# Designs tried in a protein design run: peptides against a protein of PDB entry 9IZ0. Part 212

Target 1, 345 residues: chain A of PDB entry 9IZ0
Amino acid sequence: ITCLGSNGHTYKQLVKGGNDDLRQDAVMEQVFEQVNGFLRSYRKTSQRNLSMRTYKVIPLALKTGVIEWVQDTIPLGEYLDSAHKVYHPKEWSLSTCRKLIAEKQMEDLETRLKVYDLVCRHYRPVFRHFFLESYADPVQWFTTQTNYARSTAVASVLGHVLGLGDRHGQNILIDKTSGEVIHIDLGIAFEQGKKLPVPECVPFRLTRDVVDGMGITGVEGVFRRCMEFTLETLRREEDSLLSVLEVLRYDPLFSWLISPLRRMKKQKMQLENFNQPESGNITTDASRDPKIQRNNVSGESEAERAILKVRQKLSSTLSVEASVGELIRIAQDPSYLALMFCGWS

## One batch from the design tools (peptide; made by RFdiffusion4, then SolubleMPNN)

Design b2_p21_5_s2 (from b2_p21_5, 11 letters changed)
Fold by OpenDDE base, seed 2:
Structure b2_p21_5_s2 (fold): chain B 345 residues (1-345), chain A 21 residues (1-21)
Amino acid sequence: as target 1 above (345 residues)
Amino acid sequence: EEEKKREYQLKLIEELEKKLA
């Protein structure tokens, strides 16, 4: 829809109807706005204009809402699929890579690592070309690549701390003007991604194409330092962040658990993307998971567990540098990426 | 042209690294 504002400006908005509860997205965007307050208040982060790029979400009903239309964006996965065909036309298709990974999903780690390596050799990174193509001016090129690395660093720390899941290439937008990342579909948080059929085992998305977009320094430049400054800010503001999350503990509309329906929908989408025939014995009996009466007691226990995990991730037991170093290591580890749905891109 | 972009990129990174240190 197009809305005329009281200021005379025209705003595009997306009306989302369907089965997706926008309440979780709206809550995560509110948490990001609070964190952006912390990032603006701290000298090391404010000097770098570090922020999580947000978008407005207005839930209108359980299954309907209005989302701000993020102008001048492209899904990362859409750009990468197009760019791989252009820059590497002799390499394997994305569908071939997905098929090979899927065919080995039930095999041992050694076999999965060999297939992952094989896929990586036949599907090389291209995301650097986004910046090289889009920006003719060297200053604009450098500014946008820097903004990308900064934005990805903030999103990586926040994604880890809040346990954001489902970070596939369609849920990450790139702003073509600024180079910033916009994370969308925030419906899997607080490590509920580990409960997916393909468990998420990395702290955030740091695949080869995500790194290729950072340019020649990869993770060892702006990205690492901006992760460190972001984590330092979040550790300083731990009590403030936890207080924001405690408000959500008492929100009867917020779900700390992935809904069985969302889990099943993601299962079906994963199976369809692999062209695996529905083995007819995925008994629809997951619809007969009894109405777990949202016994308020179970929701409170899951909220408490989620908040405890956030606190643990903000622990000062390790230095900021050591903690960021370990997160970067794990996020790039082939032993984890080979287990993911699309860890090669 | 790509090589000149890469050299300019490296210099700008070094200057930013000095400003960010």
Scores: peptide ipSAE 0.013, ipTM 0.477, DockQ to the pose 0.014
Fold by OpenDDE base, seed 4:
Structure b2_p21_5_s2 (fold): chain B 345 residues (1-345), chain A 21 residues (1-21)
Amino acid sequence: as target 1 above (345 residues)
Amino acid sequence: EEEKKREYQLKLIEELEKKLA
C-alpha cells in the first residue's frame, strides 16, 4: 500500500498477512532502537555512525501487520544467486550445492567437511561484485563497502548477543544506496535457531560471500574494529540492555520460544529444499495436548535463561579483542559452516 | 589501470581507517 504521511510525503508499506506473528519483529526492532541509542552515546561508535538498521513494524493483529517498505534494497541471497550465474556460469547452481549438502546431512563431520569443501570449490564468492558494479566512483565504492562492513559488524555482535537466528540470505537485505545490511524476519531470537531442524551453530552469518563483500581486508580492519567497538559499547550498557530485556520478559506479546507454527514452517521449507520424500505421518496432533496452561511458567524460565545467556555473552572475563576474535573464528569455522543449511555462501 | 585503482583504493582505505581510528 502507499500511505500519505502527515508531512505530505507518500510512503510505500508492505501489508503482511499470514502465519507470521509480527509482534516479535516489532519488539526486536524496539530493542535495536535502544541499542542504537547506546551506540550514539559513545564516541567510538557514534564517530563511525554505527547502528543496526531498523524498519518500522506495526502489528495490526496476531497475523497481520504493516511493515515499512525498505526502498532500494535487494535480498543478499537474490543478489548472490544472480551474480554467481554471471561471474561463474560454469560452476554449480545453488540448487546443486543445496542438494549435495542435504544428501550428506546425516553423515559424519569428516564427510560433511569434504562435501562443504567440494561445494566451496564449485561455488566461489561473488559479493565483492555488488560494490564494484553498483559504484563507479571510487569514493562511493569505498564508502558503501565501509558502510557494509560496519553495519555487518553491528548486526553480527547484536545478533550474537541477542541470539538472532535464521540469518539466511533472504533475511538479510542490502541497501543499494548505502551498502548497509538490513536484517528482516526477526522471529527467531535468544538462540532458538539451535532448535531448528538444522541447528544453527554459528554466532552470526560470516560466510565466504559475507566476507567477500568486505573487500581486500576481509574481516580484518573495519569489520573487526567495528565489532570490538560495538561489543565494548554493549558491555558498558549491560545493565541498560538487560533492563530492556527484563521489560520484554513481562511482555505477553513476546515469545521467548520458537512458535510451533514457525518451527513447522521452517521444517517444511528445509525439507522441500532437501528434496527428502515425505516419509510418513508426523501426526502433528498438537491440537489436543492440555499442556497449554503449563506454558506460562515455562515462559518465565525460558526468559530468565535467555537473559542469563545475554549476560554471559556480555561478560568481561575475556577482553573485547579476544571475544571478537573468537566470535569471528567460530563464525568462519568450516566445522560449523559445513553443518549449516547454507554455510558456503 | 586496475593496479592503480587498487593502490588508490588501499590508500583511501588507510586514510579513512586513520580518520575513523
Scores: peptide ipSAE 0.015, ipTM 0.513, DockQ to the pose 0.013
Fold by OpenDDE base, seed 1:
Structure b2_p21_5_s2 (fold): chain B 345 residues (1-345), chain A 21 residues (1-21)
Amino acid sequence: as target 1 above (345 residues)
Amino acid sequence: EEEKKREYQLKLIEELEKKLA
C-alpha cells in the first residue's frame, strides 16, 4: 500500500498477510532502537554513527501488519545472483551450487568441506562490484563501503548477542544510498536458528561475498574495529539491554520459540529450493506429526534461558578483541560454512 | 580505475583513522 504521511509525502508500505507473526519483528526492531540509543550514547560508537538500521513494523493482527517499505534497497542475494552472472558467466549457477551442497547434506564433514571448497572455486566473490558500480565518486564509494562495513559489524554483534537466525541473502537488504545493511524477517531469534532443518552454525553471516564488500582490508579494517566498539558498548550497557529483554519475558505476544508452523514453512522453502521443477508429486505426507513432545518448558523457562545466553555472550571473561576475534574466526570457518544452506556467498 | 579507487580508499581510511584516533 502507499500511505500519505501527515507531512504530505507518500510512503510505500508492505502489507504482510498470512502466517508470519509481525509482532516478533516489531519487538526485535524495538530492541534495536534501544541498542541504537546505547550506540549513540557511547563516544566510540557515536563518533562512527554506528547503528542497526531499523524499519517500522506495525502489527495490525496476529498475522497481519504493515511494514515500512525500505526504499532504495536490494536484497543482498538478488544482487549477488545477478552480479555473478555478469562478472563470472562461466562459473557455476547459484542453483548448481545449492544442488551440490544439498546432495551432500547428509555426508560427513570431510565430504561436505570438499564440496564447499569445490563450490567456492566455481563461485567467486563479486560483492565489491556493488560499490564500484553504484558510486562513481571516490568519496561516495568509500563512504558507502565504510557504511557497509560499519553496519555489517553492528548487525553481526547484535545478531550474535540476540541469536538472530535465518540470515540468508534475501533477509539482508543493502541500502543503495548509504551502503548500509538492513536486516529483515527477525522472527528467528535467541538461537532458534539452530532448530532449523539446516541448523545455523555461525554467529552471523560473514561469507566470502559479505567480506568482499568490505574492500581491500576485508574483516581486518573498519569491520573488526566496529565490531569491537559495538561489543564494548553492549557490555557496558548489559544491564540496560537485559532489562529490555526482561520486558519481553512478560510480553504474552512474544514467542521465545520458533513456531512449528514457521519451522515447517522454512523447511518447505529449503526443500523447494532443492526441487528442480521436473520431479513429480512427492506428497510428503505431513501427517507424520512427530509428537514433538511439548516439553512444557514454560515460555518463561525459555525466556530465562534466552536471557541467560545473552548475558553469557556479553561476559567480560574474554577481552573485546579476543571475543570479536573468535566470532570472526567462527563466522568464516569453512567447517561451519560448509554446513550452511548457502555458506559460499 | 579500480586500482585508483583502492588507492583512494586506503588514503581515506588512513585519514579517517587519523580523525577518529
Scores: peptide ipSAE 0.007, ipTM 0.462, DockQ to the pose 0.014
Fold by OpenDDE base, seed 3:
Structure b2_p21_5_s2 (fold): chain B 345 residues (1-345), chain A 21 residues (1-21)
Amino acid sequence: as target 1 above (345 residues)
Amino acid sequence: EEEKKREYQLKLIEELEKKLA
């Protein structure tokens, strides 16, 4: 929809209806606004304008809401598929790569690593070209690439700490003006992505193309340092962050469990993406509105476990540098990336 | 040599970050 503001400007808004509970997205955006407050309060993060890019979500009902239209954006996965065809026209198609990974998804790790390596050799990174082709001015090129690395670092730390899952290339927008990343569809938080048919094994998305966008330094520069400063800030504000999450524990609108409907939707998307023949006996008896017996007891116990896990991730047992180093290592580990639906790009 | 080049690039990035901040 397009709304005329009281200021005479027209604003494009997305009305989302259907099966997605926008209340979870709205709550996560509120958590990010609080975190952005912490990032503004510390010199090391404030001087670098470190923030999680947010967008306005107004839930109107359980499955309907208004989302701010983020102008001048492109999904990372849409850019990468298009750019790969331009820069590597002799390499494999994304569909060929997906098929080969899917055909081997039930095989052992050694076989999956061999297939992942084979796919990686026939599908090379291209995301550097986004910055090179979009910004002819060297200062603008450098600024936007730096903003990308900074924004990705903040999103990576928050993604790990809050257990944000489903961070695939369609759930990451790139702002064409600033180079910043915008994470959308926040329907999987607090490590609920580990309960998917293809479990998320990485702390955040740090695939070869995500790294290629950081330029010549890759992870070893702006990205690593901005992760360290972000994690340092979150460790200092641990009690403040946990207090924000405790409010959500008692929010009757927030769900600490993935809804059966959202689980089925994500499961269906994973199965469709793997070209698995629908074993025809999944009677989507979608007509039985499973009485939301919110077993409040199960929700509270999941909230408590989630908050405890956030506290554990903010632990000062390891240095900031050691913690960030380990997160970067795990996020780039082929042994985890080979298990993902799309770990090569 | 590569490590010095990396340190120099990191310093240059840090100076450019300060000029762009």
Scores: peptide ipSAE 0.022, ipTM 0.518, DockQ to the pose 0.014

Design b2_p21_5_s3 (from b2_p21_5, 12 letters changed)
Fold by OpenDDE base, seed 3:
Structure b2_p21_5_s3 (fold): chain B 345 residues (1-345), chain A 21 residues (1-21)
Amino acid sequence: as target 1 above (345 residues)
Amino acid sequence: ELEELLKRQRELIEELRKKLS
């Protein structure tokens, strides 16, 4: 829909209806606005204009809301699929790569690593071409690539600290004007992604294409340093951040648990991305309700556990540099990437 | 063209490193 704002400007808005609870997305955007306040207050982050890009979310009901239509954006996964066909037309299709990874999902780590390596050899990174195609001026090219590395660094630290999951290429938008990343569909937070059948094992998305977009220095350039400054700011503002999360602990509208419906939807999206729709009637025999032992983990106990995990991730036991170094190592480790749904791009 | 862009990237990264050190 298009809405006329009180300022006389016309805004495109996406109305979501059906099974999407937007309350979690709206709360996470509010947390990002508070964190952006901390990033503006600290000299090392403010001098670099470090921020998490946000979008407006207005929940209207349990399954209905309005989302800001972010103009001049493209999903990372949409760009990568199109660019890979152009630059590497003799390499494997994304569907072939997905199929091979899916066929080995139940195999041991050694077999999964061999298949991941095979896929990586037949599907090369292309994301550097986004900046080369979009910006003919060397200053614009460098500025936008720098903005990409900065915004990815902020999003990576926040993604780790807040336990954001399901950060696949369709949930990451690229702003074509600024080069900044915009994270959408914030439905999995506080490490609830680790409870999925395919558990999220990386702290944030740092795949080969995510790194290729950073240019010739990869992670050792702007990205690492901006992660360090972001983490330093969050450690300094630990009590302020925890106070924001404690307010959410008592918010009756915020669910610290992934809803069974949202979990099933995310699982189905993971499975549908593996299966090309062969027109076979998958009779969803709904009968195998695995006895989810309802451990009566009260929502309060999950909130407390989430806040404790945030505190642990902000611990000053390791230096900022050592902590960022370990996060970058884990996020790029083939032993974790081979276990992901799409760890090769 | 690509080599000039890569050269300019290196120069600006190094300039940013100096401004950010």
Scores: peptide ipSAE 0.000, ipTM 0.373, DockQ to the pose 0.014; fails the geometry check
Fold by OpenDDE base, seed 4:
Structure b2_p21_5_s3 (fold): chain B 345 residues (1-345), chain A 21 residues (1-21)
Amino acid sequence: as target 1 above (345 residues)
Amino acid sequence: ELEELLKRQRELIEELRKKLS
């Protein structure tokens, strides 16, 4: 829809209907706005304009809402699929890569590493070309690539701390004007991604293409330093951030658990993307086992565990540099990426 | 301060919901 604002400007808006509760997205966007407040308060982060890009979410009903239409954006995965066909037309298709990874999903780590390496050799990074194609002016190119590395660093720290899941290439938008990343579909948080049919093993998305977009320095320089400054800010504001999350503990609109509907939707999407026949027996209708119903961990107990994990991730036991170094290492580790749904791109 | 901000944002969301319903 297009809405006329009180300022006389027209705004495109996406009306989302269906199965997704936008209330969780709206709450996560509120958490990001608070974190953006912290990032503006500290010189190291404010001087770099570090922020999580947000979008307006207005839940209208349980399954309906209005989302701000982010103009001039493209899903990362859509760009990468298109660019890969242009720059590497002799390499494997994304569907071929997905199939090979899926065929080995139940195999040992050694076999999964071998197929991941094979896929990586036949599907090379291309995301550098986004900046080279979109920005002919060297100053614009450098500015947008810098904004990309900065926004990715903020999103990586926040994604880790808040345990954001489902960070696939369709849930990450690239702003074609600024080069900034915009994370969408925030319905998997507080490490609930580990409960997906393909468990998430990385703290954030730092695949070869995500790194390729950072230019010649890769993760070294702007990205690493912006992660460090972001984590330093979040550690200083730990009590403030935990206080935000405690307010959410008692929010009846917030779900600390992945909904069975979202889990089933993600399972179907994974099965469809794998061309795996529905073996009718994998519908362990967890709704039908009355023993699983009795271990309904109270929403409070899951909230308490989530808050405890956030506190643990903000621990000053390791330096900021050591903590960021380990996060970057794990996020790039083939032993974790080979286990992911799409760890090669 | 933060609880008041979250409360105001909820109130704004609810006002917008009422205007769009």
Scores: peptide ipSAE 0.000, ipTM 0.300, DockQ to the pose 0.012
Fold by OpenDDE base, seed 5:
Structure b2_p21_5_s3 (fold): chain B 345 residues (1-345), chain A 21 residues (1-21)
Amino acid sequence: as target 1 above (345 residues)
Amino acid sequence: ELEELLKRQRELIEELRKKLS
């Protein structure tokens, strides 16, 4: 829909209907706004304008809502597929790479590592070209690449702490004006990504293309330092952040568990992503709302476990530098990346 | 039911904002 604002500006809005519970997205966006408050209050993060980019989500019903359309964005995965065809036309297609990884999904780690390495040699990073193509002025190029590295650092720390899952290239938008990342579809949080058919085993998305977009310094420049400052801020505001999450524990609308329907949709997409995206209206006539006796007891125990895991991730047992160093290492480790879903790379 | 749940969600959000202000 398009709405005319009281300011005379037209706003595009996405009306999302169907089986997607937008209440989780709306709650996660509110957590991000609170975290943005903490990032603005702390000098080291405020001086760098560190923030999680947010968008407005208005739940209308259990499965319907209005989402702000983020203008001037492109999905990371859409850019990468297009750019790879332009810059590396002699390399393997993304479909070939995904097929090879998927064919070995049930094999041992050694076999999966060999296939992952083979795919990596035949599918090279291209995301640096986004900044080179989009920004002819060297100052704009440097500024936007810096904004990308900063926003990716904030999203990486916050995504790890909150256990955000489903960080595939279609759920990460790039702002074409600022170079900042916008994370969308927040319905997998608090490590529920580990309950997927192919478990998510990395703390955040730090694939070769995500690193290539940071330029010549990769992770060892702006990105690492901004992760450190973000984690330092979240450790300082631990009690404030946990108080936010404790209110969510008592929210009867918030789901600490991945919905069975969302899990089934992902299972189907993970099985059907061997074939072209048919835009088929999957009218699953799931008219039988099973009376999910929400055993309130199971939801409360999962909320408590989620809050305990957030507290553990904010622990000062290791320095900020050591903690960030380990997160960056794990997020780039081929032994973890080779275990991810074939659409992750 | 749904309106009460949405009202309760708004109240919890407003309580959150007040605790964090």
Scores: peptide ipSAE 0.000, ipTM 0.277, DockQ to the pose 0.016
Fold by OpenDDE base, seed 2:
Structure b2_p21_5_s3 (fold): chain B 345 residues (1-345), chain A 21 residues (1-21)
Amino acid sequence: as target 1 above (345 residues)
Amino acid sequence: ELEELLKRQRELIEELRKKLS
């Protein structure tokens, strides 16, 4: 829809109807707005204009809402699929890479690492070309690449701390004007991504293409330093952040658990992307594990566990530098990326 | 109900902002 604002400006809005509960997105956007307050108040982060890019979410009903249309954006995955065809036309298709990884999903780590390495050799990073193509002016190029690295650093720390899941290339938008990242579809948080059919085992998305967009310095430039300043700010504001999350604990509308419906929808989307014929009723009747039914862990106990995990991630037991170093290491570790649905791009 | 709960959540977050500022 297109809305005329009281200021005379025209705003595009996406009306999302369907099975996706926009309440979780709206809650996460509110948490990001609070964190953006902390980032503006702290000198080290404010001097760099560090922020999580937010978008407006207005839930209208259980399954319907209005989302702000983020203008001048492209999904990272859409850009990468197009750019790989242009820059590496002799390399494997994304579908071929996906198929090879899926065929080995049940194999041992050594076999999965060999297939991951093979895929990586036949599907090389291209995301640096986004900046080279879009920005002919060297100052604009440098500014947008810097904004990308800064924005990705903030999103990586927040994504880790809040346990954001489902960070595939369609859920990460790139702003073509600023180079900033916009994370969308925030319905998988507090490490519920570990409960997906393909468990998420990285703290945030730091694939080869995500790193290639940072330019020649990769993670060792603006990205690492901005992660450190962001984590330092969040550690300083731990009690403030936990107080914001504690309000969500008592929200009867906030689900600390992934809904069975969202889990099933993700299962179907994963299977459809592989062109595997619907092999019959693998009703993985998750209803049949009598242990899953008895752990109606009260929504309160899941909220408490989620808040405890946030507190643990903000622990000052390690330095900021050591903590960021370990997060970057894990996020780039082939032993984790080889286990992911799309860890190569 | 949903709109009232979202309104109340926004009010609580804004009240927390005021306590933390």
Scores: peptide ipSAE 0.000, ipTM 0.306, DockQ to the pose 0.016

